# Peptides against a protein of PDB entry 6PSE, part 87

Target 1, 78 residues: chain A of PDB entry 6PSE
Amino acid sequence: PSEEEEYARLVMEAQPEWLRAEVKRLSHELAETTREKIQAAEYGLAVLEEKHQLKLQFEELEVDYEAIRSEMEQLKEA

## One batch from the design tools (peptide; made by RFdiffusion4, then SolubleMPNN)

Design b2_p20_6_s1 (from b2_p20_6, 11 letters changed)
Fold by OpenDDE base, seed 5:
Structure b2_p20_6_s1 (fold): chain B 78 residues (1-78), chain C 78 residues (1-78), chain A 20 residues (1-20)
Amino acid sequence: as target 1 above (78 residues)
Amino acid sequence: as target 1 above (78 residues)
Amino acid sequence: SEEEAEIAEIHREIRELRSL
């Protein structure tokens, strides 16, 4: 049997005390995993914002670079 | 009583059938939340890599910009 | 990007959960 089938059997044959303990365990794991999910999402959002700001800075630098490049090229051709 | 205390009371007074259903519910929610956590982490990592590549491109452009800026400044001072 | 859209969706779901 699969691990899932074995676990299902365990739950079906378990005493109330084991079931209460399992509810407590799963509730705790769910709370932790939920917190970790939120943290991962918040981190991802922060990185996205940082990437966006960096992209804006890059585009501004490209404009400035092309301005100087063009001016330099004109001076060299004169 | 807090919601946590009320829930704890429900678990303590529950019949085995309710407890088994609660284990099943929590297991399902844990599986879903775990999947979402992993997904959030993977996407955050991907964005981080994109930001890193953009940073490298930005730094290369900064070097090129400073080279032209310096050359232009020297020509203007001469 | 597609990744940004997926992250945004997760954030939306989290916000919705927090509002409950």
Scores: peptide ipSAE 0.142, ipTM 0.808, DockQ to the pose 0.032
Fold by OpenDDE base, seed 1:
Structure b2_p20_6_s1 (fold): chain B 78 residues (1-78), chain C 78 residues (1-78), chain A 20 residues (1-20)
Amino acid sequence: as target 1 above (78 residues)
Amino acid sequence: as target 1 above (78 residues)
Amino acid sequence: SEEEAEIAEIHREIRELRSL
């Protein structure tokens, strides 16, 4: 039997006191896991915004660079 | 009473059938939330790596830009 | 940066929970 099947059997055979304790345990773990999920999402969004701003700056610099490069190429060919 | 206090009272007064159902519900939610947390973490790491690579590219372009700008300035002053 | 390293570490720790 899988661990999941064994756990399911424990739940079915458990006394109310164990079940209440398990509800409490699972509730606590769910709350913590939810907080960690939200934190990870918030960090990811912050980095995404920073990356987006950097991308805009990069694209602006690319335009300026190509302009100067082209002018330089023309001057060298003259 | 807070929702948490009301829930705690519900758990304390609940029949075994309700408690078993609640354990099942919480187990399912915990499993899903855990997967979502991991997914959020993986996404954040991917974005962070992309931002880092972009930053390196930006810094390289800045160096190249300044080199061409300086060379052009020298040519124009000659 | 130091901040990026800290964020990366937090995300790494969370991801490592997959093996637990």
Scores: peptide ipSAE 0.137, ipTM 0.802, DockQ to the pose 0.050; fails the geometry check
Fold by OpenDDE base, seed 3:
Parts: C-alpha cells; structure tokens; sequence
Structure b2_p20_6_s1 (fold): chain B 78 residues (1-78), chain C 78 residues (1-78), chain A 20 residues (1-20)
C-alpha cells in the first residue's frame, strides 16, 4: 500500500487519544507553514519594492543619458 | 473564551467521527498552505532574478553615461 | 548583497521541500 493508504488506515483505526494528538500535530504544522508562507511573501514584496525603486532610477538615468547623447550628437555635427 | 479555547474544547469533547473529519480537513489545509508557501518562494526568486538583471542593465548604463558625460565635459572646456 | 543572498537561500530552502 502507498504511504497515503497506510496513513488513511491509521486514521480509520485510531483511538480518540491518537486522533486528538494528530489534530494537535497538524494544527501546529499548519500554523508553522502559514508563518513560513507569510515570511516568504514578505520577502518577495521587499524585493519587489527594491526592484521598483531601481526601475525608477534606471528610467531617470535613461532620460539624462538621452539628453547628453543628443547634445553630444549636435556638437559633433556642428 | 477565546476562539482557540473554544476550539480546544471542541477537540476534547469531539467524537471519533468528528476527529477523523478534522484530521482530513487539517491535512488538506496543510497541503494547500504548503503549496502556497512554495509558490511564494518561487515568486520571490523570480523577482530577485529580475531585479538582478535590472541592476546589471543599470550599471551598464551608468558606465555609458559617465563616458559620454566625461567626453562632453572635455568638449565644452576646449 | 548579503541580504539578497540570505533571502535567496531562504527561498531555495523552502523550494527544496518539494523534493522531500
């Protein structure tokens, strides 16, 4: 049998004391996994904000670069 | 009582049939939350890679900008 | 940066849980 089938059999044959312990275990793991999920999301959002700020700086530099490039082109053609 | 205390009481007083259903529910939520955690991690990595590529592009543009700025300064001073 | 490396490591560790 698969591990899933074996686990299902355990749950079906388990006494109430084991079932209560399993509910407690699963509740703890769910809370922990939820915390980790939130943490991962927060890190992703932080990086996204950093990327956004960098993009703004990049766009500003592009504008400045094109201005100087255009002026340089005009001076070289004169 | 808090929701947590009320839930704890439910688990303590529950029949085996309810407990088995709760194990099933929690197992499902744990699996779902685990999937979401992994998804959040993958998203964060993708954004981090995008930020890295943008940073490289920004640094390249800075080099080009400083080169033109320096050349322009020399032309204006001559 | 060191912070970026730390974030990346955390995300890698989380992703590696798929293989378990």
Amino acid sequence: as target 1 above (78 residues)
Amino acid sequence: as target 1 above (78 residues)
Amino acid sequence: SEEEAEIAEIHREIRELRSL
Scores: peptide ipSAE 0.134, ipTM 0.801, DockQ to the pose 0.029
Fold by OpenDDE base, seed 4:
Structure b2_p20_6_s1 (fold): chain B 78 residues (1-78), chain C 78 residues (1-78), chain A 20 residues (1-20)
Amino acid sequence: as target 1 above (78 residues)
Amino acid sequence: as target 1 above (78 residues)
Amino acid sequence: SEEEAEIAEIHREIRELRSL
């Protein structure tokens, strides 16, 4: 049987004390996993904002670079 | 009492059938939240990698820009 | 950066849970 099937059997045959402990365990793990999920989302947002700012800086530099490149090309052709 | 204290009381007073249902509910929510956490992490990693690549491109462009700027400055001074 | 490395590590650790 799969681990899931074995776990389901354990839950079915368990005493109330074990079930209460399992509820407590699962509640704790759910709370932790929820916090980690939120934290990961917040980090993703922070990095996204940093990437956005970097993109703006990159685009500004591209414009400046193309301006100089174009000016220099015009001077070479003259 | 806090919602946590009230929930704890419910768990303490619950029948085995309710406890088994609660284990099932929490297991399901934990599985879903775990998948969502992993998805959030994968998204964050993707954005981080994109930012890293953009940073490298930006640094390369800065070098190229300074090279052209310097060359043009030298030509203007000649 | 150090912050990026820390974030990457956290995300990597979380991603490793995918195979569990």
Scores: peptide ipSAE 0.136, ipTM 0.803, DockQ to the pose 0.051

Design b2_p20_6_s2 (from b2_p20_6, 12 letters changed)
Fold by OpenDDE base, seed 4:
Structure b2_p20_6_s2 (fold): chain B 78 residues (1-78), chain C 78 residues (1-78), chain A 20 residues (1-20)
Amino acid sequence: as target 1 above (78 residues)
Amino acid sequence: as target 1 above (78 residues)
Amino acid sequence: SEEEAEIAETWREIRELKSL
């Protein structure tokens, strides 16, 4: 039997005291996991914003670089 | 009383059938939330990697830009 | 990208859960 099937059997055969404890455990884990999910989302958004700002800076530098490159190319061709 | 206190009271007064159903519900929600957390973390990691690669490209371009700028400056000073 | 926009929207929705 899978661990899932064994767990299901345990739940079916469990006493009320165990079931209450399990509800408490699962509620706690759900709350923690939910908090972690939210934190991951917040972090992801922050990184996306940082990446976006970096991309803008990169694109600006590319424009400046191409301007100088073009100027130098023109000078060398003259 | 807070919703948490009311829920705690409900759990204390609940019959085994309700408790088993609640364990099942919470287990399902925990599994789903865990999956969502992992997915959020994976996407966050991907964005981090993209940002890192972009930063490396930016730093490389900065070096190249400064090289051209310096060369141009030297030419203008001569 | 469009994919990033979808991910960002998902994360915004998740973040809104914090206020609940």
Scores: peptide ipSAE 0.444, ipTM 0.859, DockQ to the pose 0.051
Fold by OpenDDE base, seed 3:
Structure b2_p20_6_s2 (fold): chain B 78 residues (1-78), chain C 78 residues (1-78), chain A 20 residues (1-20)
Amino acid sequence: as target 1 above (78 residues)
Amino acid sequence: as target 1 above (78 residues)
Amino acid sequence: SEEEAEIAETWREIRELKSL
């Protein structure tokens, strides 16, 4: 049998004490996993903000670069 | 009582049939939350990679900009 | 990007779970 089928059998044959313990275990794991999911989302948002700031800086530098490049090109053509 | 205390009481007083159903519910939620956590992490890594590529491009542009700026400064000082 | 905006919205929704 698959692990899932074996687990399902365990749940079906389990005594109330085991079932209560399993509810507690699963509740704990769910809480932990939820916290980790939230943490991943928060981190992702932070990285997105950093990338956005970097993009703005990059675009500003591109404007400045093109200005100087154009001026330099004009001087060289004269 | 808090919702947590009320839930704890429910679990303590519950019949095996309810407990089995609760194990099933929690298992499902855990599986879903785990999937969502993994997905959030994967997207976070993708954004990190994009930010890294942008940073490399920015640093390359900075080098080019400083080169032209320096050349222009030298020309203006002459 | 549009894709990033969608992902960001998803993450904002997830973050709101912290207050629950």
Scores: peptide ipSAE 0.449, ipTM 0.860, DockQ to the pose 0.052; fails the geometry check
Fold by OpenDDE base, seed 5:
Parts: sequence; structure tokens; C-alpha cells
Structure b2_p20_6_s2 (fold): chain B 78 residues (1-78), chain C 78 residues (1-78), chain A 20 residues (1-20)
Amino acid sequence: as target 1 above (78 residues)
Amino acid sequence: as target 1 above (78 residues)
Amino acid sequence: SEEEAEIAETWREIRELKSL
């Protein structure tokens, strides 16, 4: 039998005290996992914003670089 | 009473059939939330890697820019 | 990108769960 089938059997045969304990355990794990999911999402959004700001800085530098490159190239050709 | 206290009371007074159903519900929600957490983390890592690559490109461009800037400045001073 | 926009929207929705 699969682990899922074995667990299902345990739940079916369990006493109320075990079931209450399992509800408590699962509730706790769900709360923690939910918190971690939220943290992952918040972190992801922060990284996206950082990447966006970096992209803007990169594009600005590219413009400045091309301006100087072009001026330098013109001077070399003269 | 808080929602947590009310829920705790419900669990304490619940019949085995309700408790089994609650275990099933919580197990399902935990599985889904876990999947969502993992997915959020994976996407976050992907964005982080993209940001890192962009950072490397930016730093390379900064080096090239400073080289040309310095050369141009030297020519202006001469 | 469009993909990033979709992911960001998903993350915003997830973040809203914090206020619940």
C-alpha cells in the first residue's frame, strides 16, 4: 500500500484523542507553511523590484557609454 | 472568545467523523499550500539568478565605461 | 516580461493573505 493509503487507514482507525492531536499538528504546519509561502512571495517581489531598478540603471549607463564611445570614435577618425 | 479559542472548543467537542473530515481538509490545504510555497520559492530563485546575471553585465559595462571615460578625460587634459 | 508580470500578480495575491 502507498503511504497515502496507510495514512488514510490510520485516520480511519484512530481514536478521537489521536484525531484531535492530528488536527492540532496539521493546523500548526498549515500556519507555518502559509507564513513561509507569504515570505517567499514578499521576497520574490522585492527581488523583482531590485532587478527592475538595476535594469533602469543598466540602460542609463548604456546610453552614457554609447555617447562617450561615439565621441571617442569620432575623434579617432579625425 | 477569540476565533482560535472557539475553534479549539469545536475540536474538543467534535465527534470522530467530524475530526476525520477535518484531518482530511487540513491535509489537503497543507498539500496545496506546500506546493504553492515551493513554486513561489522556485520563481524567486529564478528572478534572483536573472538579477545576478544582469548585475554581472552591469559591472562589465561599468569597467568598459570607466576605461573610455578615463581615456577621454586624459585627452581633454592634454 | 509578461511572465514576470503574471508571477508578480500571483505574489501580490499571496501577500494579501497576510492581512487576513
Scores: peptide ipSAE 0.446, ipTM 0.859, DockQ to the pose 0.051; fails the geometry check
Fold by OpenDDE base, seed 1:
Structure b2_p20_6_s2 (fold): chain B 78 residues (1-78), chain C 78 residues (1-78), chain A 20 residues (1-20)
Amino acid sequence: as target 1 above (78 residues)
Amino acid sequence: as target 1 above (78 residues)
Amino acid sequence: SEEEAEIAETWREIRELKSL
């Protein structure tokens, strides 16, 4: 049998005290996993903000670069 | 009593059939939350990679900008 | 991008779970 089938059988045959302990265990793991999911989302948002700021700086530099490049090109054509 | 205390009491007084159903419910929620956590982390890594590539492009542009700026400055001094 | 906006919205929704 698969691990899932074995686990299902264990749950079906388990005594109430084991089942209560399993509910407690699963509740704890769910809470931790939920916290970790939230943390991952918060981190992602932070990185997005950093990327956004970097993009703005990059675009500003591109404008300045093109201005100088254009001036240089005009001088070379003269 | 708090919701947590009420839930704890429910678990303590619950029949085996309810406990088995609760184990099933929690197992399902844990699986879903775990999947969502992993997905959030994967998206975060993707954004981080994009930010890294943007940083490299920015640094390359800075080098090119300084080269042209320096050349222009030399021409203006002549 | 639009895709990033959708992802960001998903993350904001997830973050709101912290207050619950």
Scores: peptide ipSAE 0.447, ipTM 0.859, DockQ to the pose 0.052

Design b2_p20_7_s1 (from b2_p20_7, 9 letters changed)
Fold by OpenDDE base, seed 5:
Structure b2_p20_7_s1 (fold): chain B 78 residues (1-78), chain C 78 residues (1-78), chain A 20 residues (1-20)
Amino acid sequence: as target 1 above (78 residues)
Amino acid sequence: as target 1 above (78 residues)
Amino acid sequence: MSDEEIRAFFQAILDEAAAA
């Protein structure tokens, strides 16, 4: 049987003491995993904001670059 | 009593049928939360990579901009 | 996925956490 099927059998045959311990274990893991999920989301939003700010700076530099490039091109053609 | 204390009492006084149902519920929530955490991590990494590529492009443009700026400055001073 | 979709995904996680 698969590990999942074996676990399911264990739950069905378990005594109350084991079941209470399993509820406690799962509750703890759920709390930790939830915290990690939240942290991942917070970090992801921060990186998105950083990327957005960098993109704005990049676009501003592109405008400045094209202005100088155009002026330089005009000077070279004169 | 707090909700946590009330829940703890419920777990201690619960019958095996309730405990098995709670194990099933918590297992399901843990699986879903884990999947979301993993997905959040994957998206975070993708955004990080995009930001890194953008930074490389920005730095390359800065080099090109400074080259033209310097040349333009030299021409204006002559 | 677009940045907007990714943002929405992260924000949904945080909104759910705040509502709990």
Scores: peptide ipSAE 0.656, ipTM 0.880, DockQ to the pose 0.948
Fold by OpenDDE base, seed 1:
Structure b2_p20_7_s1 (fold): chain B 78 residues (1-78), chain C 78 residues (1-78), chain A 20 residues (1-20)
Amino acid sequence: as target 1 above (78 residues)
Amino acid sequence: as target 1 above (78 residues)
Amino acid sequence: MSDEEIRAFFQAILDEAAAA
């Protein structure tokens, strides 16, 4: 039997005291996992914003660079 | 009493059939929340890597830009 | 996935948390 099947059998045959303890354990793990999920989402949004700001700065610098490059090229051709 | 205290009392007074159902419910929610947490972490990592690559490109462009700017300034001063 | 889709995914997580 798989671990899942064995666990299902354990739950089915367990005494109320074990079941109550398992509910408490799962509730705790769910709360922790939920907090971690939220933290991951908050961090992800922050990085997205930083990337977006960096992209804007990069595009502005590209424009300035091409302007100077073009001016320099014109001076060399003259 | 708080909702937490009421839930704790419910668990304490519940029949085995309810407790087994609650274990199943919590296990399912934990599995889903865990998958979402992992997915959020994966997306966050992908964005972080993209931001890092963009930062490297930006820094390279800054070096090239300052080189041309300096050359242009020298030509203007001569 | 696009950045917009990823943003929407993260925001959905936060919206769900705020509603709970």
Scores: peptide ipSAE 0.656, ipTM 0.880, DockQ to the pose 0.943
Fold by OpenDDE base, seed 4:
Structure b2_p20_7_s1 (fold): chain B 78 residues (1-78), chain C 78 residues (1-78), chain A 20 residues (1-20)
Amino acid sequence: as target 1 above (78 residues)
Amino acid sequence: as target 1 above (78 residues)
Amino acid sequence: MSDEEIRAFFQAILDEAAAA
């Protein structure tokens, strides 16, 4: 049997005391996993914002660079 | 009592059938939440990689920009 | 996925958390 099937059997045959403990365990794990999920989302949004700001800076620099590059190129052609 | 306390009492007083159902419910929620957490992490990493690549491009451009800027400044001072 | 799609995904997680 798969681990899932074995676990299912365990749950079916378990005494109330074990079941209560399992509920407690699962509740705890769910809470932790939920917190981690939220943290991941928060972090992801932060990184997105950072990337966006970086992109803006990059685009600004590109404009400035092209201006100077163009001027320099004109001087070389003269 | 808080919702948490009420839930705790419910678990303590629940019959095995309810407890088994609760284990099943919690297991399902945990699995779903775990999947979402993983997905969030994967997306976060993808964005991080994109930001990193952008940063590298930005830094390369900065080098080129400073080179031209410096040359231009020298020409102005001459 | 686009940044907007990713943003929406993250935001949905946070919105769900706030509603809970």
Scores: peptide ipSAE 0.656, ipTM 0.881, DockQ to the pose 0.940
Fold by OpenDDE base, seed 2:
Structure b2_p20_7_s1 (fold): chain B 78 residues (1-78), chain C 78 residues (1-78), chain A 20 residues (1-20)
Amino acid sequence: as target 1 above (78 residues)
Amino acid sequence: as target 1 above (78 residues)
Amino acid sequence: MSDEEIRAFFQAILDEAAAA
């Protein structure tokens, strides 16, 4: 049987004391995992914002660069 | 009593059938939350990589821009 | 996925947390 099937059997045959302990364990793991999920989301949003700001700066520099490049090209052709 | 204290009391007084159902519920929620956490981490890493590549491009453009700016300044001063 | 889709995913997580 799979580990999942074996676990399911264990739960079905378990005494109340074991089941209460398992509820406590799972509750703790769920709380921790939930917190980590939230932290990951917060971090992800922050990085998205940073990337967005960087892209805006990059686009501004591209415009400035093209302006100077164009001016330089005109001076060389004249 | 707090909701947590009330829940704890419920778990202590619960019958095995309720406890088994609660284990099943918590296991399901944990599995889903874990999957979401992993997915959030994967997306976060992808955005980080994109930001990193963008930063490299930005820095390269800055170098090129400064080169042209310097050349232009020299031509204007001569 | 687009940045908008990723943002929506993250925001959904935070919204769920705020509602709990």
Scores: peptide ipSAE 0.655, ipTM 0.880, DockQ to the pose 0.945

Design b2_p20_7_s2 (from b2_p20_7, 9 letters changed)
Fold by OpenDDE base, seed 1:
Structure b2_p20_7_s2 (fold): chain B 78 residues (1-78), chain C 78 residues (1-78), chain A 20 residues (1-20)
Amino acid sequence: as target 1 above (78 residues)
Amino acid sequence: as target 1 above (78 residues)
Amino acid sequence: MSDEEIRAFFQGILDEAAAA
């Protein structure tokens, strides 16, 4: 039997005291996991915003660079 | 009484059949929440890596830009 | 996935949490 099948059997044969303890355990783990999920989403959004700002700065610098490069090339050709 | 206190009372007074159903419900929600947390972490890591690569490209472009700017300034001063 | 899709995913998590 798989671990899942064994766990299912345990739940089915368990006494009320064990079941109450298991509800408490699962509720606690769910609360912690939910908090961690939310934290991951918050951090993800922050990094997305930072990447977006960096992309804008990069594109602005590319424009400035090409302008100077073009001017330099024109001076060399003259 | 708070919702938490009411839920705690319900768990304490519940029959085994309700408790088994609650264990099943919580196990399912925990599994789903865990999957979403992992997915959020994976996406966050991907964005971090993209931001890092972009930062490296930006820094390289800054070096190239300052080199050309300096050369241009020297030519203007001559 | 696009950045917009990833953003929507993260925002969806936060919206769900706020509604709970």
Scores: peptide ipSAE 0.664, ipTM 0.880, DockQ to the pose 0.905
Fold by OpenDDE base, seed 4:
Structure b2_p20_7_s2 (fold): chain B 78 residues (1-78), chain C 78 residues (1-78), chain A 20 residues (1-20)
Amino acid sequence: as target 1 above (78 residues)
Amino acid sequence: as target 1 above (78 residues)
Amino acid sequence: MSDEEIRAFFQGILDEAAAA
């Protein structure tokens, strides 16, 4: 049997004391996992914003670079 | 009582059938939340890698820009 | 996925958390 099937059997045969303990365990894990999910989302948004700001800076620098490059090219061709 | 205290009381007084159903519910929610957490982490990592690549490109462009700027400055001062 | 889609995904998680 798969681990899932074995676990399902365990739950079906379990005594109330074990079931209560399992509810407590699962509740705790769910709370922690939910917190981690939220933290991951917050972090992801922060990184997206940082990437966006960096992209803007890059595009500005690219414009400045092309301006200087073009000016130098014009000076060479004159 | 807090919702948490009320829930704790419910779990303590619950029959095995309710407890088994609750284990099933919590297991399902945990699995879904875990999947979402993992997906969030994967997306976050992808964005972080993209930001890193962009930073490298930015730094390379900055070097090239400063080189041209310096060359132009030298030409002006000559 | 686009950055906008990824942003929407993350924001969706936060919105869900705020509603809970």
Scores: peptide ipSAE 0.665, ipTM 0.881, DockQ to the pose 0.938
Fold by OpenDDE base, seed 5:
Structure b2_p20_7_s2 (fold): chain B 78 residues (1-78), chain C 78 residues (1-78), chain A 20 residues (1-20)
Amino acid sequence: as target 1 above (78 residues)
Amino acid sequence: as target 1 above (78 residues)
Amino acid sequence: MSDEEIRAFFQGILDEAAAA
């Protein structure tokens, strides 16, 4: 039997004291996992914003670069 | 009493059938929350990698820009 | 996935948490 099937059997045959302990354990793990999920989402949004700001800076530099490149090209052709 | 205290009392006074159902519910929620957490982590990592690549491109452009800027400055001062 | 889709995913997590 798989671990899942074995666990299911354990739950089915368990006494109330074990079941209460399992509810407590699962509640704790759920709370922790939820906090971690939220934290991951917050960090993800922060990185997205940083990438966006960097992209804007990059695009501004591209504009400035092309302006100088064009001026330089004109000077070299004169 | 707080919702937490009320829930704790419910768990303490619950029959085995309710407890088994609660274990099943919590297990399901934990599994879903875990999947979402993992996905959030994966997306976060992907964005970090994209930001890193963009930063490298930006730094390369800065080098090229400064080279042209310097050359242009020299030409204007001559 | 696009940045918009990823943002929506993260924001969805936060919105769900705020509503709970």
Scores: peptide ipSAE 0.664, ipTM 0.880, DockQ to the pose 0.947
Fold by OpenDDE base, seed 2:
Structure b2_p20_7_s2 (fold): chain B 78 residues (1-78), chain C 78 residues (1-78), chain A 20 residues (1-20)
Amino acid sequence: as target 1 above (78 residues)
Amino acid sequence: as target 1 above (78 residues)
Amino acid sequence: MSDEEIRAFFQGILDEAAAA
């Protein structure tokens, strides 16, 4: 049987004391995993914002660069 | 009593059938939450990589820009 | 996925947390 099937069988045959302990364990793991999920989401949004700001700065520099490049090209062709 | 205290009391007084159902519920929620956490981490890493590549491009452009700026400055001062 | 889709995913997680 798969581990999942074996676990299911264990749950079916378990005594109340074991089941209560398992509820406690799962509740704890769920709480921790939920917190980690939230933290990951918060971090992800922060990185997205940083990338966005960097993109804006990059685009501004591209404009400035093309302006100087064009001016230089004109001066060299004159 | 707090909701947590009430829940704890419920678990303490619960019958095996309820406890088994609760284990099943919590297991399902944990699996889903874990999947979402992993997905969030993967997305976060992807955004980080994109930001990093953008930063490299930005730094390259800064170097090129400063080179042209300096050349222009020299030509204007001559 | 687009940045918008990723943002929506993250925001969805936070919205669910706030609603809990």
Scores: peptide ipSAE 0.664, ipTM 0.880, DockQ to the pose 0.944

